# Peptides against a protein of PDB entry 3T7K, part 164

Target 1, 248 residues: chain A of PDB entry 3T7K
Amino acid sequence: KAEKILARFNELPNYDLKAVCTGCFHDGFNEVDIEILNQLGIKIFDNIKETDKLNCIFAPKILRTEKFLKSLSFEPLKFALKPEFIIDLLKQIHSKKDKLSQININLFDYEINGINESIISKTKLPTKVFERANIRCINLVNDIPGGVDTIGSVLKAHGIEKINVLRSKKCTFEDIIPNDVSKQENGGIFKYVLIVTKASQVKKFTKLINDRDKNETILIVEWNWCVESIFHLNVDFTSKKNVLYQKK

## One batch from the design tools (peptide; made by RFdiffusion4, then SolubleMPNN)

Design b2_p24_1_s1
Fold by OpenDDE base, seed 5:
Structure b2_p24_1_s1 (fold): chain B 248 residues (1-248), chain A 24 residues (1-24)
Amino acid sequence: as target 1 above (248 residues)
Amino acid sequence: SEEKKEKEKKKEEEKKIEEELENA
């Protein structure tokens, strides 16, 4: 069926997309449309796996979903596209009225607002955003919205190697792990990095650390600090936005 | 059936993946 539909075109583009979808196409695609997309070099996956070498995300806008946040860790992310790309493509292909010899759909016309070439270029870097920021080991409170597994998976995709889950009500100083990063000369390394949800946790952890490990560097942030860092593919240590406590 | 439970679990996992990770 797909071959018969595509036979009217003299040449078929190869888009070379290995994609996931988020916030769109919840019902998936029919078998004919999947076959059409496959013949055009568009493969859509249900889930993110490193082995699939994903290079594309479909979403209506910037989203805070696990898939969207992880897509910014692709190596590289080639395209972040609106679902209208697929919709218009399939519409043109299924159109009987247009005696089109060629498919006239340009990927660049469907870019997600706010994902520009500056962001895309950073996905070509050999390092991840938190790796560049010298953040490899973090402490994460167990009551984080979305759950420690999901949040942890996003953070790992962006270069955090170790996530220590803190039971906020029961944890002691001994439960807090240091960010074990080799001291590079540029002074921007925090010994303790924590993601917390409540002001009471800030008070607790600052006291525990300052009482037992005096004069050490501490960074306590909200989840939004991580999200903003991911969306920009850059950590801005000059910003106080979403920083709850900082000791340099 | 076990298969139905696995499909429901998969749908719940998919739903969780599509949730926006908001601040507390």
Scores: peptide ipSAE 0.324, ipTM 0.711, DockQ to the pose 0.493
Fold by OpenDDE base, seed 1:
Structure b2_p24_1_s1 (fold): chain B 248 residues (1-248), chain A 24 residues (1-24)
Amino acid sequence: as target 1 above (248 residues)
Amino acid sequence: SEEKKEKEKKKEEEKKIEEELENA
């Protein structure tokens, strides 16, 4: 069926997209449209797997979904596109009225607002955002919204190697792991990095660390600190936004 | 027949509304 529909075009583009969708196309695509998209070099996957070498995301806007946050870790993310790209493409292909010899849809007309060339260019870097920030081991409280597995999976996609889950009410100093980064000369390494949800946890962890390891560096942040770092593909240590406690 | 039902159930469970990971 798809071949008969596409036979009216003299030339077919190859978009070379390996994509996931977030916040759009919840009902998926019919078999004919999937076949059409495949013939145009557009492959849509249900889930993110490293083996699939994903290079594209479809979303209506910047979202804080697991898929959207992980898409910024693609190697590289080539395109972040609005779902209207697929909608307009399929509409043009199914249109019987237009004796179009060629598909005339430009990918650049469908870019997600706020995902600019500067963000896309950073996905070509050989390192991940938290790796560049010298953050390899973090402590994550167990009561974080979205759950430790989902949050942890996003953080790992962005270069955090080890996630230690803290039982905020029961944890002791011995449960807190250090950020084990070999001293690279050029940047302030925080020995203890923690993601917390409330002010009582800040008070608890600062006390535990300062009572046992008084001279060490501490960074305590909210989840939004991680999100902003991911959206910019850069950690700004000069910003106090979403930082709950910092000791240099 | 059972494998198809498990795949459909997994697809329906994967239709979990993708939650935005908001701050607490």
Scores: peptide ipSAE 0.338, ipTM 0.718, DockQ to the pose 0.402
Fold by OpenDDE base, seed 4:
Structure b2_p24_1_s1 (fold): chain B 248 residues (1-248), chain A 24 residues (1-24)
Amino acid sequence: as target 1 above (248 residues)
Amino acid sequence: SEEKKEKEKKKEEEKKIEEELENA
């Protein structure tokens, strides 16, 4: 059926997109539209898997969804596009009125606002954002909104190797893991990195660490610190935004 | 119960909405 619809075009573009959708297309696509998109080199996946070599995300705007945050870890993210790209494309293809011999839709006209070439270029780097920041092992409180699995999955996509989940009410110093990064000569490595949700947790963890491991470097941040780092694909250690406690 | 069907439908719709990972 898709072939018959596309037969009216003399030439078909190959967009070479392997995409996921977030904040759009909740009802998915019908079989004919999926076949059409596939013939145009657009493959949409339900979930992110590394094996699929995803290079595109569809979203109406910058979102804080798991998929959107993980899309910034694609290698590379080639395109971050508004859903209107697919809508306009399918509309043009199904239109009987357009005597168009060619599909005239440019991907660049549908870029998500705020995802610029500077961000896209950073997805071509051989390292992940937290890897570049010398953050490999983190402590995550168990009461984090979104859940430790989802948050942890996003952090892992961005170069965190080990996530230690802390039971905020029951944890001791022995439950806190160090950020075991090989001493790079050139960078301020925090021995303890923690993501927390409450000021009471800051007080607890700072006390536990300072009482048992004096003079060590500590970074305690909110989830927003991670999100901002992901959105910029850069960790700014000069910013105090979303930093709850820092000891250098 | 119609109320149970509406709750199931709402739960299915809620499952389709990806949550934004907000700060606490």
Scores: peptide ipSAE 0.345, ipTM 0.711, DockQ to the pose 0.317
Fold by OpenDDE base, seed 2:
Structure b2_p24_1_s1 (fold): chain B 248 residues (1-248), chain A 24 residues (1-24)
Amino acid sequence: as target 1 above (248 residues)
Amino acid sequence: SEEKKEKEKKKEEEKKIEEELENA
């Protein structure tokens, strides 16, 4: 059926998209439309797998979903597109009115607002955002909204090697893991990096660390600090936004 | 039916993936 629909076009584009969707297409696609998209070089996957070499995200806007946040870790992310790309494409293909010899849909007309070429270019870097920031080992409180598995999976996609989950009510100093990174001469490396949810946790962890490991560097942040770092694919250590405690 | 439970579980997992990861 798809072949018969596409036979009216003299040339078919190859978009070369391996995509996931977030915040759109909840009902999926019918078999004919999937086949049409496949013939146009558009393959949509249900889940993110490293083996699939995903290069595209479909979303109506910037979202804080696991899929959207992880899409910024693609190697590279080639396109971040609005769902209207697929809608208009399928609409044009199914249209009987236009004697269109060619599909006339430009990917660049469907870019997600706020995902610009500067962001896309950073996904071509050989390193991940937290790796570039010398953050490899973090401590994550167990009461984080979204859950430690989801949050941890996003952080790992962005270059965190080790996630230590802290039981906020029961943890001791011995449960806190240092950010074991090779001292680069000029980089303010934080020995202890923690993601917390509450001011009481800040007080607890700062006391535990300062009492047992005096004069060490500490960074305590909210989840929003990580999100902003991901959305910009850059860690801004000059910003105090979403930083709850910092000791250099 | 087991199939209905599996579909409900899959929908619940899909819904969880689509949730925005907000701050506390």
Scores: peptide ipSAE 0.326, ipTM 0.711, DockQ to the pose 0.507

Design b2_p24_1_s2
Fold by OpenDDE base, seed 2:
Structure b2_p24_1_s2 (fold): chain B 248 residues (1-248), chain A 24 residues (1-24)
Amino acid sequence: as target 1 above (248 residues)
Amino acid sequence: SEEKKKKEKEKKEKEQIEKELEEA
């Protein structure tokens, strides 16, 4: 059926998209439309797997979903597109207007607002955002909204190698792991990096660390600090936004 | 106050984060 629908076009574009969707297409696609998209080089996946070499995200806007945040770790992310790309494409293909010899849909007309070429270019870097920031090992509180698995998965996608989950009520100093990175001569490396949810946790962890490991560097941030770093694919250590405690 | 609006915006953003993470 898809072949018969597409036969009216003299040439078919190959968009070369391997995509996931977030915040759109909850009902999925019918079999005919999936086949049409496949013939146009558009493959939509239900979940992110490294083996699929995903290069595209469909979303109505910048979202804080796991899929959207992880899409910024694609190698590279080629396109971040609005769902209207697929809608308009399928609408044009299903149109009975005899005069359409070619599909005339440009990917660049459907870019997600706020995902620009500067962000896309950073996805071509050989390193991940937290790797570039010398953040390898973090401590994450167990009561984080969204859950440690989802948050941890996003952080790992962006270059954090080790996530230590802290039981906020029961943890001791011995439960806190150092950010074990090679001392770069000029880099403000934080020995302890923590993601917390509450001011009481800041007080607890700062006391535990300062009492047992005096004069060490500490960075305590909110989840929003990580999200902003991901959205920009850059860690701004000059910003105090979403930083709860910093000791250099 | 501008500070209240900022906190309310941050709270709405946080609630939106939680909702977006739950809806995904």
Scores: peptide ipSAE 0.024, ipTM 0.578, DockQ to the pose 0.083
Fold by OpenDDE base, seed 3:
Structure b2_p24_1_s2 (fold): chain B 248 residues (1-248), chain A 24 residues (1-24)
Amino acid sequence: as target 1 above (248 residues)
Amino acid sequence: SEEKKKKEKEKKEKEQIEKELEEA
């Protein structure tokens, strides 16, 4: 059926998109439209897998979803597009009125606002954002909204190797892991990096660390610090935004 | 106070992340 629909076009574009969707297309696509998209070099996946070599995300705007945050870890992210690209494309293809011999839709017209070439260019870097920031091992409180698995998965996609989950009410100093980074390539190394949700946790962890491992470097941040770092694909250690405690 | 508004905005943004992460 798709072949018959596309036969009216003399030339078909190859968009070369391997995409996931977030905040759009919840009902999916019918089999014919999936086949049409596939013939145009657009493959949509349900989930993110490294083996799929994903290079695109569809979303109405910048979102804080797992898929959106992970899409910024693609190698590279080539395109971040609004769902209207697919909508307009399929509409043009199904249109009987348009005597168009060619599909005339430019993907550059459908870029997500706020994902610019500077962001795209950073996805071509050989390192991940937290790797560049010398953050490999972090401590994450177990009461983090969104859950430790989801948050942990996003952080791992961005170069964090080890996530230690802290039981905030029961944890001791011995439960806190150091950020073991052997090489200082760029920027300061924090021995202890923690993501927390509450001011009481800041007070607890700072006391535990300072009482047992005095004069060590500590970074305690909110989840928003991680999100902002991901959205910019850069960690700004000069900013105090979303930093709850810092000891250099 | 501006500080209270800032904290409330940060809280709403955090809650929105959490909701978006749960819905995705």
Scores: peptide ipSAE 0.026, ipTM 0.594, DockQ to the pose 0.083; fails the geometry check
Fold by OpenDDE base, seed 5:
Structure b2_p24_1_s2 (fold): chain B 248 residues (1-248), chain A 24 residues (1-24)
Amino acid sequence: as target 1 above (248 residues)
Amino acid sequence: SEEKKKKEKEKKEKEQIEKELEEA
């Protein structure tokens, strides 16, 4: 069926997209449309796997979903596209009225607002955003919205190697892990990095650390600090936004 | 109070994250 539909075109583009979708196409695609997309070099996957070498995300806008956040860790992310790309493409292909000998859909017309070339270019870097920020090991409170597994998976995709889950009510100083990174000369390394949800946790952890490991560097942030860092593919240590406690 | 508005905004942002993560 797809071949018959596409036979009206003299040449077919190869978009070379390996994509996931978030915030769109919840019902998936019919078999004919999947076959059409496949013939155009567009393969849509249900889930993110490193083995699939994904290079594209479909979303209506910047989202805080696991898939969207992880898409910014693709190597590289080639395209972040609005779902209208697929919609318009399929519409043009199914249109009997268009005497077009060629498919005329440009990927660049469907870029997600706020994902610019500067962001895309950073996905070509050999390092991840938290790796560049000298954040390798973090402490994550167990009561984080979205769950430690999802949040942890996103953080790992962006270069955090070790996630220590803290039982916020029961944890002691001994449960807190240091951010074990080689001291490079240029500063900005925090010995203790924590993601917390409540002001009471800030008070607790700052006390525990300062009482037992005096004069060490501490960074306590909200999840939004991580999200903003991911969206920009850069950690801004000069910003106090979403920073709950900082000791340099 | 500006502080209440800020807390309410932060709460809504957290709720939005939770919702977006659950819908994914």
Scores: peptide ipSAE 0.024, ipTM 0.576, DockQ to the pose 0.037
Fold by OpenDDE base, seed 4:
Structure b2_p24_1_s2 (fold): chain B 248 residues (1-248), chain A 24 residues (1-24)
Amino acid sequence: as target 1 above (248 residues)
Amino acid sequence: SEEKKKKEKEKKEKEQIEKELEEA
């Protein structure tokens, strides 16, 4: 059926998109539209797998979803597109009125607001954002909204190798792991990096660390600090935004 | 099972985060 629909076009573009969707297309696509998209070099996947070599995200705007945050870790992310790209494309293809011998849809007209070439270019870097920031091992409180698995999966996609989950009520100093990064000469490495949800946790962990490992460097942040770092594909250590405690 | 309730709570919190992120 798709072949018959596409046969009216003399030339078909190959968009070469391997994509996931977030915040759009909740009902998915019918079989005909999937086949059409596939013939145009657009393959949509349900979930992110490294083996699929995903290069595209569809979303209406910048979102804080797992898929969106992970899409910024694609190697590279080629396109971050609004769902209107697919909508307009399929609309044009199904339109019998358009005597168009060619599909006239430009990918660049459908870029997600706030995902600029500077962001896209950073996805071509050989390192991940937290790797560049010398954050390899983090401590994550177990009561984090979204769950430790989801949050942890996002953080791992962005270069954090080890996630230690802290039971906030029961944890001791011995449960806190150091950020084991080989001292690179050129950057302030925080020995302890923690993601917390509450001011009480800040007080607890700062006390535990300062009582047992005095004068060590500590970074305690909210999840929003990680999100902002991901959205910019850069960690700004000069910003106090979403930083709950910092000791250099 | 307490473990099922925990998983359901985590699932709801995940769905809520996905929704809150869509609404914000």
Scores: peptide ipSAE 0.026, ipTM 0.626, DockQ to the pose 0.192

Design b2_p24_1_s3
Fold by OpenDDE base, seed 4:
Structure b2_p24_1_s3 (fold): chain B 248 residues (1-248), chain A 24 residues (1-24)
Amino acid sequence: as target 1 above (248 residues)
Amino acid sequence: EKEKEEKEKKKKEEEKINEELENA
């Protein structure tokens, strides 16, 4: 059926998109539209898998969803597009009125606001954002909204190798892991990196660490610090935004 | 029905993650 619909076009674009969707297309696509999209080189996947070599995200705007945050870890992310790209594309393809010999849809007209070429270019870097920031091992409180598995999966996609889950009510100093990064000379390495949800946790963990390891560097942040770092594909250690405690 | 329910569940899970992370 798709072939018959597309046969009216003399030339078909090949968009070469391997995409996931978030915050859009909840009902999915019908079989004919999936076939049409596939013939145009647009393949939509339900979930992120490394083996699929995903290069595109569809979303209405910047979102804090797992899929959106992970899309910024694609190698590279080629396109971050609004769902209107697919909507307009399918609309043109199903339109019988337009004697259009060609599909006139430009991908660049559908970019997600706030995902610019500077962000896209950083996804071509050989390293991940937290890897570049010398953050490889973190402590994560178990009561984090979204759950430790989801948050942990996002953080791992962005170069955190080890996530230690802290039971906030029961944890001791021995439960806190150091950020074991080989001392690269040029960057302030924090020995202890923690993501927390509450001011009481800041007080607890700062006390535990300072009582046992008084001279060590500590970074305690909110989840929003990680999100902002992901959205910029850069960690700004000069910013105090979303930093709850810092000891250099 | 089951496929619609799974899609609605996935939608709610994504929205919940977004909302929980926005309200944190």
Scores: peptide ipSAE 0.027, ipTM 0.675, DockQ to the pose 0.641
Fold by OpenDDE base, seed 5:
Structure b2_p24_1_s3 (fold): chain B 248 residues (1-248), chain A 24 residues (1-24)
Amino acid sequence: as target 1 above (248 residues)
Amino acid sequence: EKEKEEKEKKKKEEEKINEELENA
């Protein structure tokens, strides 16, 4: 069926997209449209797997979903596109009125606002954002919105190797893990990195650490600090935004 | 029916993650 629909075009583009969707296409696609998209080199996957070598995200805007945040860790992310790309493409293909010999849809016209070439270029770097920031091991409170598994999965996609989950009410100093990064000479490694949800947790963890390790470096942040770092694919240690406690 | 319910459930979970993370 798809072949008969596409036979009216003399040449078919190959978009070479391996994509996931977030905040759009919840109902999926019909079989004919999936076949059409496949013939155009567009493959849509339900979930992110490293083995699929995903290079594209479809979303209406920048989102804080697991899929969107993880898409910025793709190697590389080639395109971040609005769902209107697929809508307009399928509309043009199904249109009987257009005596078009070619499909005239440009990917660059459908870029998600705020995901520019500077962001895309950083996804070509050999390192992940938190790896570049010397953040390898973190402490995460168990009461974080979105859940520790989702948040942990996003953080791992961005170069955090070890996530220690802290039971906020029951944790002791011995439950807090150090960020075990070899001190390279050029400063800015925090021995303790924590993601917390409440000011009471800041007070608790700062006391626990300072009572035992008075001279150690501490970074306590909100989840929003991680999100902003992901959206920029850069950690700004000069910014106090979403930093709850910092000791250098 | 079950596939529609699973898709709606995934949609609600993604929206909830967005809302919980945006309102935090």
Scores: peptide ipSAE 0.028, ipTM 0.674, DockQ to the pose 0.647
Fold by OpenDDE base, seed 2:
Order: structure tokens, then sequence, then C-alpha cells
Structure b2_p24_1_s3 (fold): chain B 248 residues (1-248), chain A 24 residues (1-24)
């Protein structure tokens, strides 16, 4: 059925998209439309798997969903597109206008606002955002909104190797892991990195660390610090935004 | 019917993750 619909076009584009969707297409696609998209080189996956070599995200805007945040870790992310790309493409293909010899839909007209070429270019870097920031091992409080599994999965996608989950009410100094990164001489490395949700946790962890490991470097941030770093694919250590405690 | 319920459940789960991550 898809072949008969596409037979009216002299040439079919190959978009070469391997995509996931977030905040759109909750009802999925019918079998005919899936086949049409496949013939155009558009493959939509339900979940992110490393083996699929995903290169595209469909979303109406920048979102804080797991899929959207992880899409910025694709190698590379080629396109971040609005769902209107698929909608307009399928509308054009199903149109009864006999005069359409070619599909005339440009990917660049459907870019998600705020995901520009600068962001896309950073996804081609050989390193992940937190890797470039010398953050390999973090401490994460167990009461984080969204849950430690989702948050941890996003952080790992962005180059954090080890996530230590802290039981905020029961943890001791011995439960806190150091950020084990080789000392680069130009020392912007924090020995202790923590993601917390409450001011009481800041007070607790700063006391535990300063009492037992004096004069060490500490970075305590909110989840929003990580999100902003992901959205920019850059860690700005000069910004105090979403930083709850910093000791250099 | 069951497919529609699963799709609505996935939508609600995604919206919940977005809200929880926005309120974080």
Amino acid sequence: as target 1 above (248 residues)
Amino acid sequence: EKEKEEKEKKKKEEEKINEELENA
C-alpha cells in the first residue's frame, strides 16, 4: 500500500533519520505511515538503545524528559526536529494533488527552537559534557525527583561513570565517594561532587566532608545545574546558578 | 481498547517525568 502511494513521486528523499519521539506521537503511527517513513529513510524507535545509533529527536520544544536529555548525548545528534516535520511530510504524501512530482520538505525548517548548530556541533566531540568537565564520579541523593534510575541514566549518557546513591538520612562520610580524576595541573577538579535537593543536605554533607577531609574541593549542585549543562553541552564553572555550595 | 490504555499510560508517565524534572 505504501509503495502505491509513493509511486507518484519521481524521486524519494533519503532523510537518514534514526529517531525517538518525546512529548509527541503518543498514539504512534499506522502501519502504512510507518512504511512510508521507512521508505524515506525515517526510522522511529520506541526507546533509546546504544546499538541503534540514534541521530534524531522529535519533540515540540526543549523538554526535560529522559529521551530529550539523552538525545543530546547521541554520537552525533544530527537533527532535533518538531513533530510538524512528520505531520507535513505525511500530509504532502497523502495529498491528492496530481502535480507533486517531488516531496518538498526541508528538515532545516523544522528545527526545535534553542537547539542550534553550536549545540549540534558539540555532539560531534569525542568526549561527553561531564567528561570534559572532569566529573566522573558523583554522589546523588536518593530522594531526587524523577528517581535515581532516570537521573542516573541521563548522567551516565553524558559521561558520568559512577553514580553513588546517598541515603540522605543515614549516610556517613564513608558513604561519600571522591571524584577520582587524575589531577590535571590546572586544578579545576572537585574531589567531591554531589547532587542534592534540600538545604539541609548541603549542611549535612559539607559538615561531614569538612570534618573528615579538610581543605578538599567540594561542588554541591541542584539537578537543574546538570540540566543546564546538558542543554548547553558545556559546564560553566563561573556561573553560580543552581550551585548550592562550592569550595575551591 | 488495551492498546489505547497503554498509550495513555505512556503519555501520563512521560508527562509525570517532565513535571517531576521541571519541579526539581
Scores: peptide ipSAE 0.028, ipTM 0.667, DockQ to the pose 0.671
Fold by OpenDDE base, seed 3:
Structure b2_p24_1_s3 (fold): chain B 248 residues (1-248), chain A 24 residues (1-24)
Amino acid sequence: as target 1 above (248 residues)
Amino acid sequence: EKEKEEKEKKKKEEEKINEELENA
């Protein structure tokens, strides 16, 4: 069926997209449209796997979804596109207007607002954003919204090697892991990095660390600090935004 | 039926992750 639909075009583009979708196309695509997209070099995957060499995300805007946040860790992310790209493409292909000898859809017309070439260029770097920030081992509270598995998976995609889950009500100093970083790359090194949700946790962990390991560097942040760092593919240690406690 | 329930469940999980991650 797809071949008969595409036979009216003299030349077909090859977009070379290996994509996931978030915040769009919840119903998926019919078999004919999947076959059409495949012939145009567009392959859509249900889930992110490293083996698939994903290079594209479809979303209506910047989102805080697991898929969107992880797409910024692609190697490289080539395109971040609005769903209208697929909609307009399929609309042109299904059109009965005889005069379309070529598909005239440019990928650059469908870029997600706020994902610019500066962001795309950073996905070509050999290191991940938290790796460049000297953050490899973190402590994460167990009561974080979104769950420790989802949050931990996003953080690992962005270069955090070890996620230590803290039981906020029962944890002691011995449960807190240091950020073991042997190499200074870019930015400050914090011995203890924690992601927390409540002011009571800040007070607890700050006391536990300062009472047992005096004079050490501490960074306690909200999840939003991680999200902003991912969206910019850069950690700004000069910003106090979403930082709950910092000891340099 | 089962595929529709799985799609609705995935949509609700993505919406819940969005709501929990947007409201966090």
Scores: peptide ipSAE 0.027, ipTM 0.661, DockQ to the pose 0.753

